# Peptides against a protein of PDB entry 1Y0J, part 1

No score or structure here was measured in a lab: all are predicted.

Target 1, 39 residues: chain A of PDB entry 1Y0J
Amino acid sequence: EARECVNCGATATPLWRRDRTGHYLCNACGLYHKMNGQN
Structure headers, positions and changes below count from the first letter of each chain, unless a header shows other numbers.
Peptide ipSAE was made for these designs. It is ipSAE averaged over its two directions, with the distance scale d0 held at 1.0 Angstrom where the peptide's residues are scored. Compare it between designs on one protein only; published cut-offs may not apply.
The geometry check fails a fold that doesn't show the stated peptide or that is severely misdrawn somewhere.

## One batch from the design tools (peptide; aimed at target 1 C5 N7)

Design b1_p8_1 (made by RFdiffusion4)
Pose (drawn by RFdiffusion4):
Structure b1_p8_1 (pose): chain A 39 residues (1-39), chain P 8 residues (1-8)
Amino acid sequence: as target 1 above (39 residues)
Amino acid sequence: RLPPPPPV
């Protein structure tokens, strides 16, 4: 609905986080790209 | 699409 997640596809996320590369991630897959540090 | 990452 809101956007297409590149890791899970869950559009029922409370918020969306954009990665530095410009991708659109959720609160789960987006948090991974922050906490992991790497890609 | 990439695989779902593990929860942090």

Design b1_p8_1_s1 (made by RFdiffusion4, then SolubleMPNN; from b1_p8_1 with P4R)
Fold by OpenDDE base, seed 2:
Structure b1_p8_1_s1 (fold): chain B 39 residues (1-39), chain A 8 residues (1-8)
Amino acid sequence: as target 1 above (39 residues)
Amino acid sequence: RLPRPPPV
């Protein structure tokens, strides 16, 4: 099985990020979370 | 969950 962004479900990204509790985020969602808050 | 960000 492929890794997925826990926010948008994307399976590919230029850079995998992680939220404060360790969940995987794509680059775009990780930056969005950083600026706008968590889920 | 937050909305999907717009393309960059």
Scores: peptide ipSAE 0.114, ipTM 0.652, DockQ to the pose 0.431
OpenDDE base, seeds 1, 3, 4, 5: peptide ipSAE 0.112, 0.109, 0.108, 0.112; ipTM 0.650, 0.632, 0.640, 0.650

Design b1_p8_1_s2 (made by RFdiffusion4, then SolubleMPNN)
Fold by OpenDDE base, seed 2:
Structure b1_p8_1_s2 (fold): chain B 39 residues (1-39), chain A 8 residues (1-8)
Amino acid sequence: as target 1 above (39 residues)
Amino acid sequence: RLPPPPPV
């Protein structure tokens, strides 16, 4: 088992982020969410 | 959920 970005499914990223409810996001998706809203 | 961002 490996960590996955809940938005895009990526399993590797330079920096793991979390959304406001604790779901893991890759760096790119986390930044996108920060700019455009949560899932 | 939002789509993934486009590659840069």
Scores: peptide ipSAE 0.100, ipTM 0.644, DockQ to the pose 0.440
OpenDDE base, seeds 1, 3, 4, 5: peptide ipSAE 0.095, 0.098, 0.098, 0.095; ipTM 0.644, 0.643, 0.646, 0.642

Design b1_p8_1_s3 (made by RFdiffusion4, then SolubleMPNN; from b1_p8_1 with L2R P5A)
Fold by OpenDDE base, seed 5:
Structure b1_p8_1_s3 (fold): chain B 39 residues (1-39), chain A 8 residues (1-8)
Amino acid sequence: as target 1 above (39 residues)
Amino acid sequence: RRPPAPPV
C-alpha cells in the first residue's frame, strides 16, 4: 500500500499537500483546491 | 473518490 491523493488517486507527486481536514492531495490537486476551494 | 481536478 502507498499513499494516494484522495482526489485523483495519484500515488506519486513532487509535493504532497493536505486539505483543511488533513487528507492528502497531490501537488496538482492541492493547488486546484487551494485556488478554487473545492473539487 | 472524487473526479480528478482539472490540470493546473
Scores: peptide ipSAE 0.118, ipTM 0.665, DockQ to the pose 0.849
OpenDDE base, seeds 1, 2, 3, 4: peptide ipSAE 0.116, 0.119, 0.115, 0.099; ipTM 0.659, 0.659, 0.654, 0.637; seed 2 fails the geometry check

Design b1_p8_1_s4 (made by RFdiffusion4, then SolubleMPNN; from b1_p8_1 with L2R)
Fold by OpenDDE base, seed 2:
Structure b1_p8_1_s4 (fold): chain B 39 residues (1-39), chain A 8 residues (1-8)
Amino acid sequence: as target 1 above (39 residues)
Amino acid sequence: RRPPPPPV
């Protein structure tokens, strides 16, 4: 099965990121969370 | 480019 962003459900991204607890985020969601102090 | 999405 495909990897999914835990925030938006995207299965494709230029760069996979992770939150502080190890969940996968797409680049866009990961940057938003990083900039706004969210996991 | 579109802005990044808010948290869901």
Scores: peptide ipSAE 0.114, ipTM 0.656, DockQ to the pose 0.213
OpenDDE base, seeds 1, 3, 4, 5: peptide ipSAE 0.107, 0.110, 0.111, 0.106; ipTM 0.636, 0.649, 0.650, 0.638; seed 5 fails the geometry check

Design b1_p8_2 (made by RFdiffusion4)
Pose (drawn by RFdiffusion4):
Structure b1_p8_2 (pose): chain A 39 residues (1-39), chain P 8 residues (1-8)
Amino acid sequence: as target 1 above (39 residues)
Amino acid sequence: PPKLPPPP
């Protein structure tokens, strides 16, 4: 609905986080790209 | 966009 997640596809996320590369990630897959540090 | 590795 809102956007297409590149890791899970869950559009029922409370909020969306954009990665530095410009991708659109959810509160789960987006948090992983922050906490992991790597890609 | 490209698919990325998912979280565990």

Design b1_p8_2_s1 (made by RFdiffusion4, then SolubleMPNN; from b1_p8_2 with P1A K3P)
Fold by OpenDDE base, seed 2:
Structure b1_p8_2_s1 (fold): chain B 39 residues (1-39), chain A 8 residues (1-8)
Amino acid sequence: as target 1 above (39 residues)
Amino acid sequence: APPLPPPP
């Protein structure tokens, strides 16, 4: 059940985000994806 | 799709 950012593998973040398909992203990667496009 | 690189 240990959540991981699907982009960078981080297991801890101040704020978990999700991409449009529901995959978990750490805060930093979520913001980066929002700014630079999704995958 | 392949993941984007992590932010700096």
Scores: peptide ipSAE 0.095, ipTM 0.601, DockQ to the pose 0.439
OpenDDE base, seeds 1, 3, 4, 5: peptide ipSAE 0.093, 0.089, 0.088, 0.090; ipTM 0.595, 0.592, 0.593, 0.597

Design b1_p8_2_s2 (made by RFdiffusion4, then SolubleMPNN; from b1_p8_2 with P1A K3R)
Fold by OpenDDE base, seed 2:
Structure b1_p8_2_s2 (fold): chain B 39 residues (1-39), chain A 8 residues (1-8)
Amino acid sequence: as target 1 above (39 residues)
Amino acid sequence: APRLPPPP
């Protein structure tokens, strides 16, 4: 396992999310993108 | 699409 948030570079998070294109986002970035209509 | 900045 070697995952990285494509938005902020974090390598660890309580919950991995993904954007609409399938890229991995940490929980915080995923929620931020969702709030801004990009996840 | 461009990535957004890190969340606040």
Scores: peptide ipSAE 0.109, ipTM 0.626, DockQ to the pose 0.468
OpenDDE base, seeds 1, 3, 4, 5: peptide ipSAE 0.104, 0.086, 0.096, 0.103; ipTM 0.625, 0.608, 0.624, 0.621

Design b1_p8_2_s3 (made by RFdiffusion4, then SolubleMPNN; from b1_p8_2 with P1A K3V)
Fold by OpenDDE base, seed 2:
Structure b1_p8_2_s3 (fold): chain B 39 residues (1-39), chain A 8 residues (1-8)
Amino acid sequence: as target 1 above (39 residues)
Amino acid sequence: APVLPPPP
């Protein structure tokens, strides 16, 4: 259950997000992907 | 998995 952000490798974040295919992203990367049309 | 540069 050692969750990691698939984008940056972070193991801790105030809010876990997921991309459209279900991969986990930290909050920051999730927002970045969303901003770039990929989340 | 899709990967983008990490945010600033």
Scores: peptide ipSAE 0.100, ipTM 0.614, DockQ to the pose 0.530
OpenDDE base, seeds 1, 3, 4, 5: peptide ipSAE 0.098, 0.092, 0.096, 0.095; ipTM 0.611, 0.598, 0.609, 0.608

Design b1_p8_3 (made by RFdiffusion4)
Pose (drawn by RFdiffusion4):
Structure b1_p8_3 (pose): chain A 39 residues (1-39), chain P 8 residues (1-8)
Amino acid sequence: as target 1 above (39 residues)
Amino acid sequence: RLPPPSLP
């Protein structure tokens, strides 16, 4: 609905986080790209 | 699409 997640596809996220590369991630897959540090 | 990651 809101956007297409590149890791899970869950559009029922409370909020969306954009990665530095410009991708659109959720509160789960987006948090991973922050906490992991790597890609 | 990539696999869903795991979080602690």

Design b1_p8_3_s1 (made by RFdiffusion4, then SolubleMPNN; from b1_p8_3 with S6V)
Fold by OpenDDE base, seed 1:
Structure b1_p8_3_s1 (fold): chain B 39 residues (1-39), chain A 8 residues (1-8)
Amino acid sequence: as target 1 above (39 residues)
Amino acid sequence: RLPPPVLP
């Protein structure tokens, strides 16, 4: 089972991040959340 | 859900 970004579906990233509920985000989506708000 | 970020 491959990890996926819950926002964009990416399966590879330089740095896995997590949202407030513990779901995985790729680095880019995690940073996007910081700038643009929550999903 | 937010859209994915625009990457260069």
Scores: peptide ipSAE 0.109, ipTM 0.648, DockQ to the pose 0.455
OpenDDE base, seeds 2, 3, 4, 5: peptide ipSAE 0.099, 0.093, 0.101, 0.094; ipTM 0.637, 0.633, 0.640, 0.638

Design b1_p8_3_s2 (made by RFdiffusion4, then SolubleMPNN; from b1_p8_3, 3 letters changed)
Fold by OpenDDE base, seed 5:
Structure b1_p8_3_s2 (fold): chain B 39 residues (1-39), chain A 8 residues (1-8)
Amino acid sequence: as target 1 above (39 residues)
Amino acid sequence: RRPRPVLP
């Protein structure tokens, strides 16, 4: 029941990010979304 | 869910 990335399911990351609607993303997925729009 | 992206 720990936090997980809504894109990849990772439960550990150096930095939690959020998408435009507030969903949590791991650092890697958040950066990908930022650069490419969505994964 | 999609795979975790590969970072540089």
Scores: peptide ipSAE 0.129, ipTM 0.671, DockQ to the pose 0.524
OpenDDE base, seeds 1, 2, 3, 4: peptide ipSAE 0.124, 0.128, 0.126, 0.121; ipTM 0.667, 0.667, 0.667, 0.658

Design b1_p8_3_s3 (made by RFdiffusion4, then SolubleMPNN; from b1_p8_3 with L2R S6V)
Fold by OpenDDE base, seed 2:
Structure b1_p8_3_s3 (fold): chain B 39 residues (1-39), chain A 8 residues (1-8)
Amino acid sequence: as target 1 above (39 residues)
Amino acid sequence: RRPPPVLP
C-alpha cells in the first residue's frame, strides 16, 4: 500500500517528512508542525 | 485526519 501523511492522508508530496516520533508527514504538514508544533 | 494547513 501507499505511504500516507498521518495528518491529512495525502499519498503524494514533493518531500516526505517525519514528526518527532517518526510518523510520516507530507511536506506541507511537516513544515506546519515544525513551525507551529502541531496542526 | 485533518485537512492540510494553508501556508503563506
Scores: peptide ipSAE 0.119, ipTM 0.651, DockQ to the pose 0.656
OpenDDE base, seeds 1, 3, 4, 5: peptide ipSAE 0.112, 0.111, 0.116, 0.116; ipTM 0.648, 0.638, 0.655, 0.651

Design b1_p8_3_s4 (made by RFdiffusion4, then SolubleMPNN; from b1_p8_3 with P4R S6V)
Fold by OpenDDE base, seed 2:
Structure b1_p8_3_s4 (fold): chain B 39 residues (1-39), chain A 8 residues (1-8)
Amino acid sequence: as target 1 above (39 residues)
Amino acid sequence: RLPRPVLP
């Protein structure tokens, strides 16, 4: 098993982030989610 | 869910 971004499915990223309820996001999706409020 | 963002 491998960690995946819940938004785009990426399995590698310079920095793992989490959304408000703890789901893992890659750096890019996490920043986008933070700025736009959803994923 | 939203598409993967395109970054510079």
Scores: peptide ipSAE 0.134, ipTM 0.680, DockQ to the pose 0.478
OpenDDE base, seeds 1, 3, 4, 5: peptide ipSAE 0.131, 0.112, 0.127, 0.128; ipTM 0.681, 0.658, 0.676, 0.676

Design b1_p8_4 (made by RFdiffusion4)
Pose (drawn by RFdiffusion4):
Structure b1_p8_4 (pose): chain A 39 residues (1-39), chain P 8 residues (1-8)
Amino acid sequence: as target 1 above (39 residues)
Amino acid sequence: RVPVPPVP
């Protein structure tokens, strides 16, 4: 609905987080890219 | 899609 997640596809996220590369990630897959540090 | 593990 809102956007297409690149890791899970869950559009029922409370919020969307954009990665530094410009991708659109959810609160889960987006948090991973922050906490992991790497890609 | 590329799944990732959950963040603790």

Design b1_p8_4_s1 (made by RFdiffusion4, then SolubleMPNN)
Fold by OpenDDE base, seed 5:
Structure b1_p8_4_s1 (fold): chain B 39 residues (1-39), chain A 8 residues (1-8)
Amino acid sequence: as target 1 above (39 residues)
Amino acid sequence: RVPVPPVP
């Protein structure tokens, strides 16, 4: 089984991030949400 | 959430 970004569905990323509630985000989505203040 | 393409 593989991990997925909860935002875009990506299964591969150079760096896994997490949102404030612990859900996994790919690097790109994590940075996007950090920049835009989204959860 | 907003779709964002993965970083290659």
Scores: peptide ipSAE 0.066, ipTM 0.597, DockQ to the pose 0.377
OpenDDE base, seeds 1, 2, 3, 4: peptide ipSAE 0.064, 0.065, 0.060, 0.057; ipTM 0.595, 0.591, 0.576, 0.583

Design b1_p8_4_s2 (made by RFdiffusion4, then SolubleMPNN; from b1_p8_4 with V2R)
Fold by OpenDDE base, seed 2:
Structure b1_p8_4_s2 (fold): chain B 39 residues (1-39), chain A 8 residues (1-8)
Amino acid sequence: as target 1 above (39 residues)
Amino acid sequence: RRPVPPVP
């Protein structure tokens, strides 16, 4: 199975990130959430 | 799901 960004569904990214509860986020979504206080 | 930022 392929890893997916829980926000946008992307399966490929230069850098996988995680939110505060451990869910995987692509680099772009992770940065967006970090900057805007979202998860 | 939340708003998605532009993809580089």
Scores: peptide ipSAE 0.100, ipTM 0.634, DockQ to the pose 0.503
OpenDDE base, seeds 1, 3, 4, 5: peptide ipSAE 0.096, 0.087, 0.090, 0.088; ipTM 0.633, 0.613, 0.625, 0.614

Design b1_p8_5 (made by RFdiffusion4)
Pose (drawn by RFdiffusion4):
Structure b1_p8_5 (pose): chain A 39 residues (1-39), chain P 8 residues (1-8)
Amino acid sequence: as target 1 above (39 residues)
Amino acid sequence: PRLGKPSF
């Protein structure tokens, strides 16, 4: 609905986080790219 | 594409 997640596809996320590369991630897959540090 | 849901 909102956007297409590149890790899970869950559009029922409370919020969307954009990665530095410009991708659209959810509160789950987006948090991973922050906490992991790497890609 | 979908790379799969990551785990912590």

Design b1_p8_5_s1 (made by RFdiffusion4, then SolubleMPNN; from b1_p8_5, 3 letters changed)
Fold by OpenDDE base, seed 2:
Order: C-alpha cells, then structure tokens, then sequence
Structure b1_p8_5_s1 (fold): chain B 39 residues (1-39), chain A 8 residues (1-8)
C-alpha cells in the first residue's frame, strides 16, 4: 500500500500534512484546507 | 474531493 491524500488522491508531495482528525493531505490540499476550511 | 478543489 501507499499513502495518498484524502482530498485529491495524490501519492507524492513535498510535505505530508494532516487535517484536524488525522487524515493525510498533500501539501497543497493541507494548505488549502487550513486557509479555507471550517473552524 | 473531501475539502474542495485546492489551488496549486
């Protein structure tokens, strides 16, 4: 198995991030979520 | 996608 971004499905990224509940996000999706996600 | 389309 390979890690993938729960948002876009990417399997490679310069930096893996995580959402508030621990799901893995690629760098781009993680930054987008941080800036635009609900509080 | 779960959180909407990101910008790249």
Amino acid sequence: as target 1 above (39 residues)
Amino acid sequence: PKYGKPTF
Scores: peptide ipSAE 0.345, ipTM 0.810, DockQ to the pose 0.438
OpenDDE base, seeds 1, 3, 4, 5: peptide ipSAE 0.329, 0.327, 0.325, 0.320; ipTM 0.804, 0.801, 0.803, 0.798

Design b1_p8_5_s2 (made by RFdiffusion4, then SolubleMPNN; from b1_p8_5, 4 letters changed)
Fold by OpenDDE base, seed 3:
Structure b1_p8_5_s2 (fold): chain B 39 residues (1-39), chain A 8 residues (1-8)
Amino acid sequence: as target 1 above (39 residues)
Amino acid sequence: PITGRPTF
């Protein structure tokens, strides 16, 4: 069973986050998008 | 799906 960040492809993270549609993001990418949105 | 944070 593997999980992958849909933005950067990371397979390990201290905290899995999710986007508006439920796709998994690593902590770093999730925080980036929370702060800056898609850009 | 998601874009924005650079992946160097």
Scores: peptide ipSAE 0.219, ipTM 0.773, DockQ to the pose 0.341
OpenDDE base, seeds 1, 2, 4, 5: peptide ipSAE 0.206, 0.204, 0.203, 0.207; ipTM 0.769, 0.763, 0.760, 0.767; seeds 2, 4 fail the geometry check

Design b1_p8_5_s3 (made by RFdiffusion4, then SolubleMPNN; from b1_p8_5, 3 letters changed)
Fold by OpenDDE base, seed 2:
Structure b1_p8_5_s3 (fold): chain B 39 residues (1-39), chain A 8 residues (1-8)
Amino acid sequence: as target 1 above (39 residues)
Amino acid sequence: PIYGKPVF
């Protein structure tokens, strides 16, 4: 099966990121989470 | 979405 961003469902991205609990995020969602999420 | 609106 293909990897999916847990936030937006994207299956392709220039860079896969992960949140602090290990969920996969696309580059855009990962950056959004990093900048706007809880610290 | 679990973390809000994505930035594109």
Scores: peptide ipSAE 0.335, ipTM 0.802, DockQ to the pose 0.452
OpenDDE base, seeds 1, 3, 4, 5: peptide ipSAE 0.323, 0.321, 0.301, 0.322; ipTM 0.796, 0.795, 0.789, 0.798

Design b1_p8_5_s4 (made by RFdiffusion4, then SolubleMPNN; from b1_p8_5, 4 letters changed)
Fold by OpenDDE base, seed 2:
Structure b1_p8_5_s4 (fold): chain B 39 residues (1-39), chain A 8 residues (1-8)
Amino acid sequence: as target 1 above (39 residues)
Amino acid sequence: PKYGTPTF
């Protein structure tokens, strides 16, 4: 199985990130979430 | 998308 970004569905990224509940995000979506999400 | 999408 392949890892997927839970936000955009990407399967490749320079850096995998995770949201606060442990879901995988691609680099771009992770940065977007960090900037715009709840703290 | 779960959180909205950034611009690519």
Scores: peptide ipSAE 0.382, ipTM 0.825, DockQ to the pose 0.397
OpenDDE base, seeds 1, 3, 4, 5: peptide ipSAE 0.371, 0.380, 0.377, 0.381; ipTM 0.820, 0.823, 0.821, 0.823

Design b1_p8_6 (made by RFdiffusion4)
Pose (drawn by RFdiffusion4):
Formats: C-alpha cells, sequence, structure tokens
Structure b1_p8_6 (pose): chain A 39 residues (1-39), chain P 8 residues (1-8)
C-alpha cells in the first residue's frame, strides 16, 4: 500500500525509513540496515 | 526483488 519493502514486503509498518542509498525500508528491515551497519 | 527477512 504505502511502499514496497525490499526485504519482507510488509506495508503494515508504523513508519518507513529511507536508507542512505535512497531505498525505502520499513521499521524492521530499515532498522537492520542501521544496526547491522553493513548492507 | 526481495532479499528475505534479515536476522539480527
Amino acid sequence: as target 1 above (39 residues)
Amino acid sequence: PRLGVPVF
């Protein structure tokens, strides 16, 4: 609905987080790219 | 594409 997640596809996320590369990630897959540090 | 759900 809101956007297409590149890791899970869950559009029922409370918020969306954009990665530095410009991708659109959810609160889960987006948090991973932050906490992991790597890609 | 979908890379799969990541694990912490």

Design b1_p8_6_s1 (made by RFdiffusion4, then SolubleMPNN; from b1_p8_6, 3 letters changed)
Fold by OpenDDE base, seed 3:
Structure b1_p8_6_s1 (fold): chain B 39 residues (1-39), chain A 8 residues (1-8)
Amino acid sequence: as target 1 above (39 residues)
Amino acid sequence: RRYGRPVF
């Protein structure tokens, strides 16, 4: 099975990131989360 | 969607 970003569903990214609970985020979503925090 | 970034 393919890895996918838990925010946007992307299956490809220049850099996989992970949130604090270990879920995968694409680079863009991970940076967005970092900048804006949880809500 | 978990973290609020707008998605396509």
Scores: peptide ipSAE 0.471, ipTM 0.851, DockQ to the pose 0.378
OpenDDE base, seeds 1, 2, 4, 5: peptide ipSAE 0.469, 0.402, 0.463, 0.461; ipTM 0.852, 0.820, 0.848, 0.848

Design b1_p8_6_s2 (made by RFdiffusion4, then SolubleMPNN; from b1_p8_6, 3 letters changed)
Fold by OpenDDE base, seed 1:
Structure b1_p8_6_s2 (fold): chain B 39 residues (1-39), chain A 8 residues (1-8)
Amino acid sequence: as target 1 above (39 residues)
Amino acid sequence: PLYGPPVF
């Protein structure tokens, strides 16, 4: 099984990130979520 | 997608 970004489905990224509940996000989606997510 | 942009 391959890891996938829960937002865009990417299977490769320079840096895996995680959201507040532990879902894996690619670098780009993780940064977007950090900047635009709920407080 | 679970969240918003970006999309690849």
Scores: peptide ipSAE 0.566, ipTM 0.877, DockQ to the pose 0.409
OpenDDE base, seeds 2, 3, 4, 5: peptide ipSAE 0.566, 0.563, 0.564, 0.562; ipTM 0.878, 0.876, 0.877, 0.877

Design b1_p8_6_s3 (made by RFdiffusion4, then SolubleMPNN; from b1_p8_6 with L3Y V5P)
Fold by OpenDDE base, seed 2:
Structure b1_p8_6_s3 (fold): chain B 39 residues (1-39), chain A 8 residues (1-8)
Amino acid sequence: as target 1 above (39 residues)
Amino acid sequence: PRYGPPVF
């Protein structure tokens, strides 16, 4: 088993991030979500 | 995908 970004499925990233409910996001998806996600 | 871009 390997960690996956819940948005793009990436298994490797310079920095793992998490959404508001704790799901893992790669750095790029996490930054996008932070800037454009629902409040 | 759960959210929006990027796709990779």
Scores: peptide ipSAE 0.569, ipTM 0.878, DockQ to the pose 0.410
OpenDDE base, seeds 1, 3, 4, 5: peptide ipSAE 0.565, 0.564, 0.565, 0.565; ipTM 0.877, 0.876, 0.877, 0.876

Design b1_p8_6_s4 (made by RFdiffusion4, then SolubleMPNN; from b1_p8_6, 3 letters changed)
Fold by OpenDDE base, seed 2:
Structure b1_p8_6_s4 (fold): chain B 39 residues (1-39), chain A 8 residues (1-8)
Amino acid sequence: as target 1 above (39 residues)
Amino acid sequence: PLYGTPVF
């Protein structure tokens, strides 16, 4: 098995991030979520 | 997508 971004499905990224509930996000999606998600 | 799609 391989890790996937729960937002875009990417399997490779220079930096794995996680949302507040523990979902894995690629760097780009994690930054997008951080900027546009709920605080 | 769970949170919408960023621009790449």
Scores: peptide ipSAE 0.390, ipTM 0.824, DockQ to the pose 0.421
OpenDDE base, seeds 1, 3, 4, 5: peptide ipSAE 0.359, 0.354, 0.348, 0.356; ipTM 0.817, 0.814, 0.812, 0.814

Design b1_p8_7 (made by RFdiffusion4)
Pose (drawn by RFdiffusion4):
Structure b1_p8_7 (pose): chain A 39 residues (1-39), chain P 8 residues (1-8)
Amino acid sequence: as target 1 above (39 residues)
Amino acid sequence: PRNGPPVF
């Protein structure tokens, strides 16, 4: 609905986080790219 | 494509 997640596809996320590369990630997959540090 | 759900 809102956007297409590149890791899970869950559009029922409370918020969307954009990665530095410009991708659209959810609160889950987006948090991973932050906490992991790497890609 | 989808890379799959991440593991923490």

Design b1_p8_7_s1 (made by RFdiffusion4, then SolubleMPNN; from b1_p8_7 with R2K N3T)
Fold by OpenDDE base, seed 3:
Structure b1_p8_7_s1 (fold): chain B 39 residues (1-39), chain A 8 residues (1-8)
Amino acid sequence: as target 1 above (39 residues)
Amino acid sequence: PKTGPPVF
């Protein structure tokens, strides 16, 4: 099982986050999306 | 955008 950030493709992160539809985002992308709505 | 890392 290899999880990937749906935004940047990263496979490792200090904290997995999710977007509003449940797709996985790495910590950095998740925080960016939270602040800006999208990338 | 949905491709590439966050743009800062």
Scores: peptide ipSAE 0.137, ipTM 0.693, DockQ to the pose 0.592; fails the geometry check
OpenDDE base, seeds 1, 2, 4, 5: peptide ipSAE 0.073, 0.100, 0.129, 0.101; ipTM 0.570, 0.599, 0.680, 0.647; seeds 1, 2, 4, 5 fail the geometry check

Design b1_p8_7_s2 (made by RFdiffusion4, then SolubleMPNN; from b1_p8_7 with N3T)
Fold by OpenDDE base, seed 3:
Structure b1_p8_7_s2 (fold): chain B 39 residues (1-39), chain A 8 residues (1-8)
Amino acid sequence: as target 1 above (39 residues)
Amino acid sequence: PRTGPPVF
């Protein structure tokens, strides 16, 4: 039961986010993707 | 960098 950010591999984060296709992202990577429109 | 642009 170990979730990982698909971008950076982090296993712990204050808030799990998801990209437009449902992949889990840590808070930092999720915010980066959201703000910069990265895919 | 660990956090940043997408890697896939």
Scores: peptide ipSAE 0.190, ipTM 0.733, DockQ to the pose 0.262
OpenDDE base, seeds 1, 2, 4, 5: peptide ipSAE 0.190, 0.189, 0.170, 0.170; ipTM 0.736, 0.736, 0.720, 0.719; seeds 4, 5 fail the geometry check

Design b1_p8_7_s3 (made by RFdiffusion4, then SolubleMPNN; from b1_p8_7, 3 letters changed)
Fold by OpenDDE base, seed 2:
Structure b1_p8_7_s3 (fold): chain B 39 residues (1-39), chain A 8 residues (1-8)
Amino acid sequence: as target 1 above (39 residues)
Amino acid sequence: RKTGPPVF
């Protein structure tokens, strides 16, 4: 088992992020959600 | 799934 981005399913990223409820996001998805005010 | 808007 490995960590996965809950948005895109990626298992590798230069920086793991988390949404406001604690779900793991890859860097790209995390930045998108942060910029657009979404989880 | 892809990068972009949330799926939930």
Scores: peptide ipSAE 0.220, ipTM 0.762, DockQ to the pose 0.308
OpenDDE base, seeds 1, 3, 4, 5: peptide ipSAE 0.220, 0.214, 0.205, 0.219; ipTM 0.761, 0.755, 0.749, 0.761

Design b1_p8_8 (made by RFdiffusion4)
Pose (drawn by RFdiffusion4):
Structure b1_p8_8 (pose): chain A 39 residues (1-39), chain P 8 residues (1-8)
Amino acid sequence: as target 1 above (39 residues)
Amino acid sequence: PYYKDNRA
């Protein structure tokens, strides 16, 4: 609905987070790219 | 990992 997640596809996320590369990630897959540090 | 491309 809102956007297409690149890791899970869950569009029922409370908020969306954009990665530095410009991708659109959810509160889960987006948090991983922050906490992991790597890609 | 990025399994798709969803850039702005």

Design b1_p8_8_s1 (made by RFdiffusion4, then SolubleMPNN; from b1_p8_8 with R7K A8E)
Fold by OpenDDE base, seed 3:
Structure b1_p8_8_s1 (fold): chain B 39 residues (1-39), chain A 8 residues (1-8)
Amino acid sequence: as target 1 above (39 residues)
Amino acid sequence: PYYKDNKE
């Protein structure tokens, strides 16, 4: 299967994360979202 | 803001 970060479109990341509603985020976008509440 | 993972 293929996965894509819903924020930046990256298809590869050291660690896939998910936002509050379950959308996949790459590690960088996920961390930013976690720290700031948005991205 | 727009962020993405750093590439290898």
Scores: peptide ipSAE 0.116, ipTM 0.639, DockQ to the pose 0.137
OpenDDE base, seeds 1, 2, 4, 5: peptide ipSAE 0.085, 0.109, 0.090, 0.082; ipTM 0.597, 0.654, 0.600, 0.599; seeds 1, 2, 5 fail the geometry check

Design b1_p8_8_s2 (made by RFdiffusion4, then SolubleMPNN; from b1_p8_8 with N6V A8E)
Fold by OpenDDE base, seed 3:
Formats: sequence, structure tokens, C-alpha cells
Structure b1_p8_8_s2 (fold): chain B 39 residues (1-39), chain A 8 residues (1-8)
Amino acid sequence: as target 1 above (39 residues)
Amino acid sequence: PYYKDVRE
């Protein structure tokens, strides 16, 4: 099983993040979600 | 950035 960002599908990132419900996001998508309150 | 609901 390869981890992937639930938003963009990326399988590699400098830093894996997680949303409030535990879904994995790449660093970029995680930061976007944090900054904008949405993904 | 793609506006996908990630809380599904």
C-alpha cells in the first residue's frame, strides 16, 4: 500500500499532513486546506 | 487547491 494525498493523488511529499478526520494530504494540499479552511 | 472534499 502506497500512501497518497486524498486531494491531489500525490504519492510523494516532503511532509505528510493529515486533515481533521485523519485523511492524508501532501504538504501543499495540507497547507492550502489549513490556510483556506477548505481543500 | 483542487477543491476536493477531503472529509469524505
Scores: peptide ipSAE 0.077, ipTM 0.579, DockQ to the pose 0.349
OpenDDE base, seeds 1, 2, 4, 5: peptide ipSAE 0.068, 0.069, 0.067, 0.070; ipTM 0.557, 0.553, 0.544, 0.548; seeds 1, 2, 4, 5 fail the geometry check

